# Peptides against a protein of PDB entry 8BZL: the designs that were tried, part 31

Target 1, 228 residues: chain A of PDB entry 8BZL
Amino acid sequence: SYDRAITVFSPDGHLFQVEYAQEAVKKGSTAVGVRGRDIVVLGVEKKSVAKLQDERTVRKICALDDNVCMAFAGLTADARIVINRARVECQSHRLTVEDPVTVEYITRYIASLKQRYTQSNGRRPFGISALIVGFDFDGTPRLYQTDPSGTYHAWKANAIGRGAKSVREFLEKNYTDEAIETDDLTIKLVIKALLEVVQSGGKNIELAVMRRDQSLKILNPEEIEKYV
Target 2, 242 residues: chain B of PDB entry 8BZL
Amino acid sequence: SRRYDSRTTIFSPEGRLYQVEYAMEAIGHAGTCLGILANDGVLLAAERRNIHKLLDEVFFSEKIYKLNEDMACSVAGITSDANVLTNELRLIAQRYLLQYQEPIPCEQLVTALCDIKQAYTQFGGKRPFGVSLLYIGWDKHYGFQLYQSDPSGNYGGWKATCIGNNSAAAVSMLKQDYKEGEMTLKSALALAIKVLNKTMDVSKLSAEKVEIATLTRENGKTVIRVLKQKEVEQLIKKHEEE

## One batch from the design tools (peptide; made by RFdiffusion4, then SolubleMPNN)

Design b1_p9_8_s3 (from b1_p9_8, 3 letters changed)
Fold by OpenDDE base, seed 5:
Structure b1_p9_8_s3 (fold): chain B 228 residues (1-228), chain C 242 residues (1-242), chain A 9 residues (1-9)
Amino acid sequence: as target 1 above (228 residues)
Amino acid sequence: as target 2 above (242 residues)
Amino acid sequence: SENAEALFS
């Protein structure tokens, strides 16, 4: 049954379902990640929460473990599956290896999961990209990106989703050692980057900060406004 | 492109999942179901379309299902799909109870089903469930809760929401009339009747065509009650007098 | 269109 062969090569060597999944990512709201010296920052464009919707249930930034968090762009339900799998793996790793995952390890796990869904019969690719940030046990801040293909790379800064191109262009111009010299400057850089695509300023931005040996902190709107 | 909408759920060139969108469209043709969160309880109100005179006077719920002692749901969409999903919800809740010796938190039950829904959008040889659900419940973590889920496996918490026929209009009315922090169960019931009266595809709202369930806490226990027809009649009458 | 947008975040 041809219905089982979802992701196949085109005559010219393309995996169209993977490419189309990448287009799905572009339908998502913008997310940005920046690695500072001793900080990692995730920023996301808040989707307008409908009146009467509980904001608690609308999350684009989530913790995978105490030392790792993730932002995504694309299909919300797909993201939940990936997040849950990653969380289970983080816990499993702690039990079996007796240490938390490295950011690279969990990124590779997620990437491998995505890759399998590009090659397995009867499965479509995940329609998500992810920015994965955190700290390794040695205290090194890390930022990784994954895409629907299952590729992953380490970044100093990157963006995904609808406004990713504009945000990346901004980051390419403005990411300097001076711009990330302090935690506050790093946060400001993320905010400025998001403001390239986000309307109405700080009210439509969600920021998460992870510092060395600290848990994920989601900034409240008042804290964000201090940086605007 | 018709090529991407007639087969197993795959991405269109634009990154759309047409089969999921079509499943959501199908739900728009189902009977209306409302959920409203109050300070002292939560309710579901659903349109009853299958009225048969030969049905035994035994009170039956067509669209509202008890899931466990602390949760109930209402369904909009394909009946057979709904039966499968409601059964699965009960099984998930029971398995959790057996494993942890505590009732499953409301959001966890919702999420578990949503993961199943999502799977039916990603795996070949499957179609999305043509069902949206409203969940009402109580747990020790968040108290009274209302959730909505759709065929994609997305879900969200709500103060008030609607699924099925004329859901957009219903949601608009709820947005206008819902008073955050001041909603009593009594006022929520009145609001439900008001919204149903305007959104149901009937000339006149009757108690025979409406199912209402309330979830409250009494003496530290959750009480799920389906309103009797007479009670619904009284609510309708009160609305007509206003 | 509303259904399509609802799928993405």
Scores: peptide ipSAE 0.250, ipTM 0.686, DockQ to the pose 0.796
Fold by OpenDDE base, seed 1:
Structure b1_p9_8_s3 (fold): chain B 228 residues (1-228), chain C 242 residues (1-242), chain A 9 residues (1-9)
Amino acid sequence: as target 1 above (228 residues)
Amino acid sequence: as target 2 above (242 residues)
Amino acid sequence: SENAEALFS
């Protein structure tokens, strides 16, 4: 019988495959999310796109719906699966409930999906963490983080990937009400946080901004440089 | 720990998928395949290794496969795995056509297969496919396109790229010589020969060892053509004269 | 390894 037990408890009570999946996340480039007053911002370390690669096909930030976007760290192919499932759920929710998903709802869906892959026979955990940001229908900005275990929490600010520790330390020190008083200040906070781990400034940063009642906006390099 | 090297679909303690990495390594030993996107078309060029005089079937193309009227692919890696994946691509494309009454967009076909590849890295009792693919195509959304996919289920769009033996060197050469926005299909063909001549482990490049396919648009239709041996010979000759 | 890095984003 092929041993299909991929994720099992160790004698000391650890789920090693989940822990190792978390290590896979640390191999991903850094992503940061910050919740402002009326804005949510995602920033990612831009992986060096090969000179001849189409930038369109290299994205670490994606929309799940009109009101929700996600950044991830870890296995790229795993992320695509999660993103596709989440998008389908967002559309399904609109059809069945006649309202867009709340950020919490879709986060919980993703978390549940991840959790199932830690417990299902013959499946390994997803090797990704995600930062999920957006606005609820009442206009409340939200930021959630998920990990390979299926755990999720709401955050004011957080980071994932290889530089996450340094970025989180920066955010813990610098996230104040004054630092997020305006949309521009919130964006600046994200950039400053990423610059703790990203070399060569704005050229290696991708930023996505979602404002209240507005669609996701990916900032171009020139726009990013204005905040540096 | 070596136990993680031999098991499929498990993470190592450092978060690596060794079987996927090993599949990618194996592909590095396969015959070279390259793709080049031009303004007026896209091409695949592949090394033909299995030339045996006693083969009963004249293989028109060993490594280049037509997927539908608008797409073709080239494969580097395990032949049996390649056959399964190319068949699946054809099925996906056909099912889409039947369902939507229009050809599948190029990227959607690529992603559909990549999701299958990814699954073989995540579900127990499966090994990764030992195959990388280059895809060429045309659709109404993005025009001419070139994609590359690997055993992980990762993919990307490219202006020019290479898989298989000496792919890193080939990519380096492509980066040096590819002129963005100025690449004609004619220039792309010349570049393909130049790169293959340097990257193939042969003393002399010959037409019998190279397969080339072009994808163009003529009168509002996609035309996929495998170059005749004589045409390839002419390209090689031109390169040798330069 | 180059292959390892290619898997992650």
Scores: peptide ipSAE 0.332, ipTM 0.764, DockQ to the pose 0.774
Fold by OpenDDE base, seed 3:
Structure b1_p9_8_s3 (fold): chain B 228 residues (1-228), chain C 242 residues (1-242), chain A 9 residues (1-9)
Amino acid sequence: as target 1 above (228 residues)
Amino acid sequence: as target 2 above (242 residues)
Amino acid sequence: SENAEALFS
């Protein structure tokens, strides 16, 4: 039925719907992730919250579990579905295995979910990429990226969304062991990276920090300005 | 472009979901619905377009639906789609109540429906719902709340917002006149009338063309009330005198 | 379009 979303191979071996979903990701605002020594940091370009909108309901960074958080770029509604599924899996894992998920495990789960939506005749791919950060139970900080295809990789630093190319270029030049030697330096690196693409300085940046054995902390604008 | 217009759930080469965008466009032609959050309540105001004398008065409200004892919604878009979604909202709320023996939190009800709406944008053989909704409610977690959802399954909380015809102009007016922290239900009602008077494609605002519902708390209970025509007339009259 | 932009984050 032509009425069904069909992800099929082109004659040249491309999955066009997956590639187009990747284009959807590029329409999202920029997100950046950096793994430090004992810290993981997510930074996002704040979408201008409309006057009279409740800021509580506008979240680009979310917790998946106590030890894992995620930023995304692309279709907001698609992201909510993925987030909800991931949260359920995190809780299920705690119940069945009696340990929190590793960052790799939950990334692989999300990736597998995305992949399945690329192989069903009745479904379109998810129009999102995600940066997934957190700590494994052994205290190791992790950063993963996943895309609409269901591919995932571990990163030291990466970016997704509209300004991702420029941010990645910055990170490639500036990510060094010295640049992440301290938590504060790691946070500064994320801010500097975002400032490559974000207009109007620190006011349009949201930062989330997770330290070892600590909960996710979203920095307020005043805290961000201290790093600028 | 046309190839992607005919398929309900595919990305364009640019990563757009045209069917969702077109559904949103369809809502722009629907009657205006306003929501305003106040300190002591929340309200919905909706345009009545179908004033047919032959309509059986059995339906107290054409565009405002009670979902449960703590929530109501207004709809803009395709009426048949709206009926399906409002029924789903009621079912979701009822199932939750039965399962947990407490009312569903407002945001959870909104998100549950939004997940359904999203599914209709992702699964083959389905078209997006041509409906946006405003939700008003009270729960013990966040108190009075106002939400908006669209065909994509996106939603947000609002202090004041508008959907349907001339929504952009209405939102602009709300931004100008809404006083954060100082909004009483009385002032919200006056603001609703002011905005509707300017945004409705009518020469004169009449009580027959406006539905207003308020949600308040009285003696620890939520009260959802649809204003009587006489009450709406008084609000309009007051506005005209100012 | 404003509608298109509203879909993305």
Scores: peptide ipSAE 0.343, ipTM 0.779, DockQ to the pose 0.801

Design b1_p9_8_s3 (from b1_p9_8, 3 letters changed)
Fold by OpenDDE base, seed 2:
Structure b1_p9_8_s3 (fold): chain B 228 residues (1-228), chain C 242 residues (1-242), chain A 9 residues (1-9)
Amino acid sequence: as target 1 above (228 residues)
Amino acid sequence: as target 2 above (242 residues)
Amino acid sequence: SENAEALFS
């Protein structure tokens, strides 16, 4: 049978393939995003890179444009498709509208893409959640999260992946205006949040920082250790 | 559980893609392919299983395919799937060359195919390709490169890796013996023979059962060479003497 | 399974 209708409603109104895609996200390593005053920070749990693997090919944080970055959790190959589509849209927007995308715009684009894959015949949902961070043209830092369903929301701080629950609980307790008063404190908050679920300290954490009017900076391990 | 493993690639209740996992499992039954990155080149070594005396054409390369002037690949898995993917790689590389008047960067070619593989895991009416590939190449951006891709459309760069039968054991051996920064192509060839000798389910390694290709740079040009049987014999002999 | 884990990041 041409199972063209992959994502269908159950008798009780559930979209099981979407729910199961959310379970796929939980199999991904943890990612955390925090919006500071003039900074956005992404932190991810490093997947154990095989000894002979090239580290440059193992990325969980990527730039979508100069002003937007994304971390994801879930299926790696699915993420690549979403990232590529988002990058194309960012460039297209610059060409057609003559302005960079807002973080909300590109998030909505990604969310719409995901939603279409929950409704289109012959397509399964994307098995990824994403944290999308960046700056709008007015200099406002933004953090959005999107799920396999295509739902998205703006956040002060959030987490996705395997340890997301614990990290979110930590952030709910510790995210205060005082905790994000400076860029360094914001970075420290992300590290502390990740350390709730990451074993072996700062060596297993990748951090990306975007400041106002600056490009994405991936911190090296030495820089991370300064905050621990 | 049976409902999710027999249909088009869909998520299980646990968030698993069983059809992709099963495709990966199928590759484990294929002949062993090794890739090793050296300072002065990169190589592929592949097990040759189809040795029939009545074959009219000596297929010089059953498992190693030249993709363009700067890249080659080896395949492990379903032969028919491999042929389709190899042809697609060649087409992608050619289209890029025609469009941009320069060779496609190695990682871009790998990624392009990986996007196709991924699509076959996400779009209905299709099954995953039952093929893993090792890619060797050179480009001006990263120099010599080795990549591995699987049925999911996932890929990674490697210094050394293995796909196919006994790949886990081979990878373990490579991890033990691979010396980062000190690997010459000569040493890589020796290592390839060593690993194949232990991982291939044969009593004695013979040149007839092994295909080896090297990718080097000579006078600013990439040279992809499939080793002659005599050269492979010499490598095997040298290994047996050590 | 090892294969399952390889699919996720």
Scores: peptide ipSAE 0.245, ipTM 0.689, DockQ to the pose 0.773

Design b1_p9_8_s4 (from b1_p9_8, 3 letters changed)
Fold by OpenDDE base, seed 2:
Structure b1_p9_8_s4 (fold): chain B 228 residues (1-228), chain C 242 residues (1-242), chain A 9 residues (1-9)
Amino acid sequence: as target 1 above (228 residues)
Amino acid sequence: as target 2 above (242 residues)
Amino acid sequence: SSNSEALFR
């Protein structure tokens, strides 16, 4: 029942607060992730930044560690909490295990965090989905998605946010081995996918790439336009 | 056993946090606060509403609070909530200073409070704070900075922005008149007066109804100064002559 | 609402 201040099962087995949190995710701008051969790419729809707002403080893509980055859709403040917790865990893992986290590990950590917020009395679920990309220490590119429920899966490509359905449909049709044969083609695929839902071309797209043994790179608008 | 708490900010069927939205709406009824970033400083300008003839003490700053040597804030919203949050900001800043023997970076202080705000939107038994804040500061990382935070725990950096009553109109005016890269503190002060004159629901802007603080750097030190009434009066007069 | 939109990214 919506009228309860906790995440509880409905008589028909629904967790309404989780479902409603998923609706909150749909209010976020679109994010897309694609795993290439030796590259992972995140693209996001830029919400029109207010003219006088500092763009630095308006990020939808962030690094969790040197080998992992994340895009999210949904509540911005909720995302910050998740990001901070994930970053701390990444550092803690390095200290305790003496290796960086695998992308799966940190995804599972985030998912577990989200799940706990669906089961804890007196907490609402996180209103965010995340695309988590990166490289494992063996050089394998990874893409994971997590949602407010705390579920997570590995993907070749996926999308979250308001335009996710259209973007996923595009990716299902166009994600082929040929389409990701090169880094540039992979980037182009992400841009094309986003253009299904983003108006006015490359100006409204933020794109991040991570290549093997390289840090997260945010492409500038000029770099993006080269792929359009 | 975690107690059942019936008072929690929860999602609507449409995925909205109405209590947060309502808190933000409540702030719209508060006095106007403006922040403007300049090349050589940053300022806060706030509407002063608590003027009563029977007050035995004139508070120097009703809406503008010094947080530490390098930061100040203005508040719009519920006064009691504002007091709690401003106190928390000071405590966070002091704890950081004690722990690291250096001032807390501006954005870190903002985010620390925003995490608290966010928690009050997610944890049971809590209501959102009915307060938005403007933060001005200087640090070695980004220089002069202006931030805005809201009840959701969201924040952003700004060149200029406004919270409280008629904030949307004020922001529109700021967008029109703010000259990026060319804003001096002097011009920012003039712009602040211009915007306040149009946004405050008063027949005439008076110095008694406006608080202005500037943050500048002098000899490698941050200087936070609340303008005297005479200085504000002069700014108003200058605006009226233009 | 503008307030609602401000919460999401």
Scores: peptide ipSAE 0.357, ipTM 0.785, DockQ to the pose 0.762
Fold by OpenDDE base, seed 5:
Structure b1_p9_8_s4 (fold): chain B 228 residues (1-228), chain C 242 residues (1-242), chain A 9 residues (1-9)
Amino acid sequence: as target 1 above (228 residues)
Amino acid sequence: as target 2 above (242 residues)
Amino acid sequence: SSNSEALFR
């Protein structure tokens, strides 16, 4: 059957392995990204961590470089591979070009990597979508989303994972210039968006904030509760 | 037959390359793109399908890409494949410019990409690109040009053509209405709107759903311009009044 | 089901 083969076209012109990889993304917990005026915010749904699991090791938000971070939904192991390659590329770029990557550049790199895994025999697509946020050298905040196919687009706000539809619908209604007028309002918007799908409030949300010329900051639960 | 359909691009007993055919089928489900060659310019018109409120309004041409100063293309098919191919086109054009200190001739750029496409149909471990392209350009050898390429690596020059959804019907309409030697860019734009209005699966054509680019020569320079939404609205309005 | 869920984040 075409669905069990390597990524090949079906008679009706579908790449089923890519479509199925997109379904794998939907099994991931929800992630949301919002671009503010001078801030980028990532929020993720925390999965219940087993008592013996180190919460620090279960990260859905990862730094790619000092100016770029990524949240993902889907296969954790696949994400690790992508993240590692992206980090290497960021470092390589700094060494060869003597400047950090732009958010678009690293997004395109990741997208191209994903695309190659959709077109090479003996490989399956990556079962992940990613939200990539950061700042360009000129201080412009950026948000990109990429999917298993290797497509990518720039967004004002977007969501991925199991609750993405509901979160996106919320964002479509509530993302306004007024809603992102301040950093705090932008953070509140992300929290409110996640609360559409996350149970038990702020305890099950992880938030990362990046401001211009600042490093990635992961908010602690107490800080998150101030916005709820 | 199934054994040949689900593997790398190989010949069937009947001599068919099913994976290439299926790639072409995928393109048939993509948004419509058309190209029209005029005496004083060439245009691309493409359907926009992805209109999302949350998209960052970067001057994002969804389907029309500038390749160099003298060429642009439109794409129909898998977006990720298209991104790879359009990037490759830009690189090829740039390398040529650096090597020869002149812009790459239009047909040579098209051929170079077509060789890549063909390779992905022949060499093991690869699938065809699920993308067709329309190319518009100007060079000193042939003037204004329009080309089409498909997943097989085949290409051809055209006076007018269409790829994507309802392309066959569009081509038929173009054949009927295209007047050889009398086509102005203005008339070509009108024709493009006419054809899109009939071929797009939409009740009413709107400027939000249509992207148009023109390539002209002004003062010995090529000018590639994407029409503003207001300009497209005017074209649509004019068509509705006729 | 638990093993499958463990694969996804």
Scores: peptide ipSAE 0.130, ipTM 0.573, DockQ to the pose 0.159
Fold by OpenDDE base, seed 3:
Structure b1_p9_8_s4 (fold): chain B 228 residues (1-228), chain C 242 residues (1-242), chain A 9 residues (1-9)
Amino acid sequence: as target 1 above (228 residues)
Amino acid sequence: as target 2 above (242 residues)
Amino acid sequence: SSNSEALFR
């Protein structure tokens, strides 16, 4: 029963609060991640920024570290908590291990955090899924997804949020070695995938690109239009 | 102990946090508060609903609170919750100043409180705060700033926005009349009066029912000033003559 | 509801 203030098992073995948190994720705008050969790309559906809102404060894609970026779907405030914790961990890791985190490491950290919030009697799950992309120190591009349960997996491509099903279906059909042969093709794949669910075309898409040994680049609308 | 665990904001089957939504609904019944960012300053304008003749005027404002030398906020929602949050803002700002020997950046103060708000939506034994805030401030990073936060712990920066009663209508008016890049503090004040006159459920706007604070920079210092009643009267009069 | 939509991104 959802009316239980505690994340507990149902008689049939379900964690309803976790499942309901997954439903919360579906209320978020769509995010897509694609791993290319030497590039990782995040694309998100832009919610119409209200006129007079500062766009700087409306972000769905954020850097966790120089080598790791994250897109999320779900509760915005919950996402901020996760992002902040992840950023602290990335910095801590640099200090203690003297190397940046691997994408898997930080994903596992986030996943563990989420899992703990599913087990405490005094906490609700995070209403957020995340796509985490970046490069390991060896130059390997990585894409991970994590959900409210704390489960995480590595992906070639995936999507989260409202239109995730349609985007995933598109990616399943169109993700090939040829489709990601170049950085530009990889970016085009992400855009095409998002266009399956975004009605107003390229103007409502935000794209973040990370290449090997390069910082995160957020593409401007003009740059996005070149790929449309 | 178990009874408090039952008072946790939980997800509905559809993934909604109804307690947060209800807290936001409660704010809709509060007095109107406007924020407008200008090129040369930022302002808050708030409705005074309870004009008690016996109210001790010792307070800076009923709805507008000075947080530090560089920031102020206005609140819409449950007064007791607002008092707790505004006090917390002051404490956060003070702790930062003590630790770093510089004023806390505006967005960082907003975020710190928003993290607290979020926690009250996630941890057991707590209810969401029934309060939205508008923040005005200046810092060396972004200059003049206007922020809005809600019970969820979400926040955003704004050029102009409104919380409380008739906020949707106010926002619509602001969208129509706000001139991006050309907004002076003087024009912002006029716009605030215009919007309040239309959104407040009063037959006639009076200076006693409106609180206005401006934040400006003078000689490299932030100046937060609450307008005197006479100044507000002049603004209202000017609006009526147009 | 508009309030619900405001919570999600």
Scores: peptide ipSAE 0.339, ipTM 0.757, DockQ to the pose 0.763

Design b1_p9_8_s4 (from b1_p9_8, 3 letters changed)
Fold by OpenDDE base, seed 1:
Structure b1_p9_8_s4 (fold): chain B 228 residues (1-228), chain C 242 residues (1-242), chain A 9 residues (1-9)
Amino acid sequence: as target 1 above (228 residues)
Amino acid sequence: as target 2 above (242 residues)
Amino acid sequence: SSNSEALFR
């Protein structure tokens, strides 16, 4: 019955549908985010694309606005809904406030959206986590993470998806001021972190870079190989 | 037979709201939050459970939120629910200020949120919020104040109270050590450390695991201050020496 | 347990 599709508390105080949504995230490909000094970098494990599938249609990194991009892990269809809502909000904010959203603002918007889907009857939680990176209008680089529960935090570096645990362990050991001293070093850090879980080297990595006052740049495979 | 109904906002045959009780059970697993009212101020003390090395240094406490110039709160329970409720508190306070050109009285802000919480227990199609809050504030009507609210939408004023993990034990300790009419902010801080040291399941209390905020009045203005780690360390050290 | 912990503050 449709009545069973509700997120309710268990007797021991658990929200099982939210926990199960977090398990759904672990089925997604790994994504990594790192904040540098004047750069934010997203890296994603590329899943093998079917021979006849258009690679352009398989994106794990997307722009929300000119100053904000997002990587996600989990249900692709759920991600599409969140991305679309976030994009609309970014545009609405520009019209209403006459400034781009801060990375925190749009993160909080996404988090609130996710939270509402954990509390409303007839709705299941979103089966996605997201890494949201970008620059505030004052030029400050930001990295945030959101989970299916609607929880969000600011990070120096983080990972989501299947290999997130191993990648986070690597980042905890290797994220230093020296490791992010330059843009190139920051990019190298992301690649090295992903290589902890990606077997086929740089060919199976997608990297997105955003520098201060610059648009999102997706690196091509040749550019990635220079950092490997 | 499942002990709980898949539907929310329904009375049991015994007249119980199990979803509210289960929400409260969830809060019992959250970090401990204390509130203590003193003659010259009020404080919140909260357990910090998750210290992540990769977290960005946030100037603000993880569990303590400034609501307006005269009020702050601490939260125990589901983080995402807490974020929604604290945002709502700020909006309510701001709307009041804009409408009346004066700060919202402390109890009115608490009541406004409690009405929202209560609605989520009565109107079908939504689950209760898995969050309890402690509120500290000052207003011209009652001076320094401490309130507690739970998922049911119930609230009360307190001289000292606790929510979250081991709250019952903490409340018992507060009852024993709280001296009515003689509580200074300094004594309240010492009491908070004492209670946290006993209620937190840690071998040794450290400043990294405790957040403390104080609300005082200086020159006719409310001052909300989060204690620095060094200040918390000094409080812990003082406690260990007594 | 890790999932549950992530839910609470």
Scores: peptide ipSAE 0.111, ipTM 0.759, DockQ to the pose 0.048

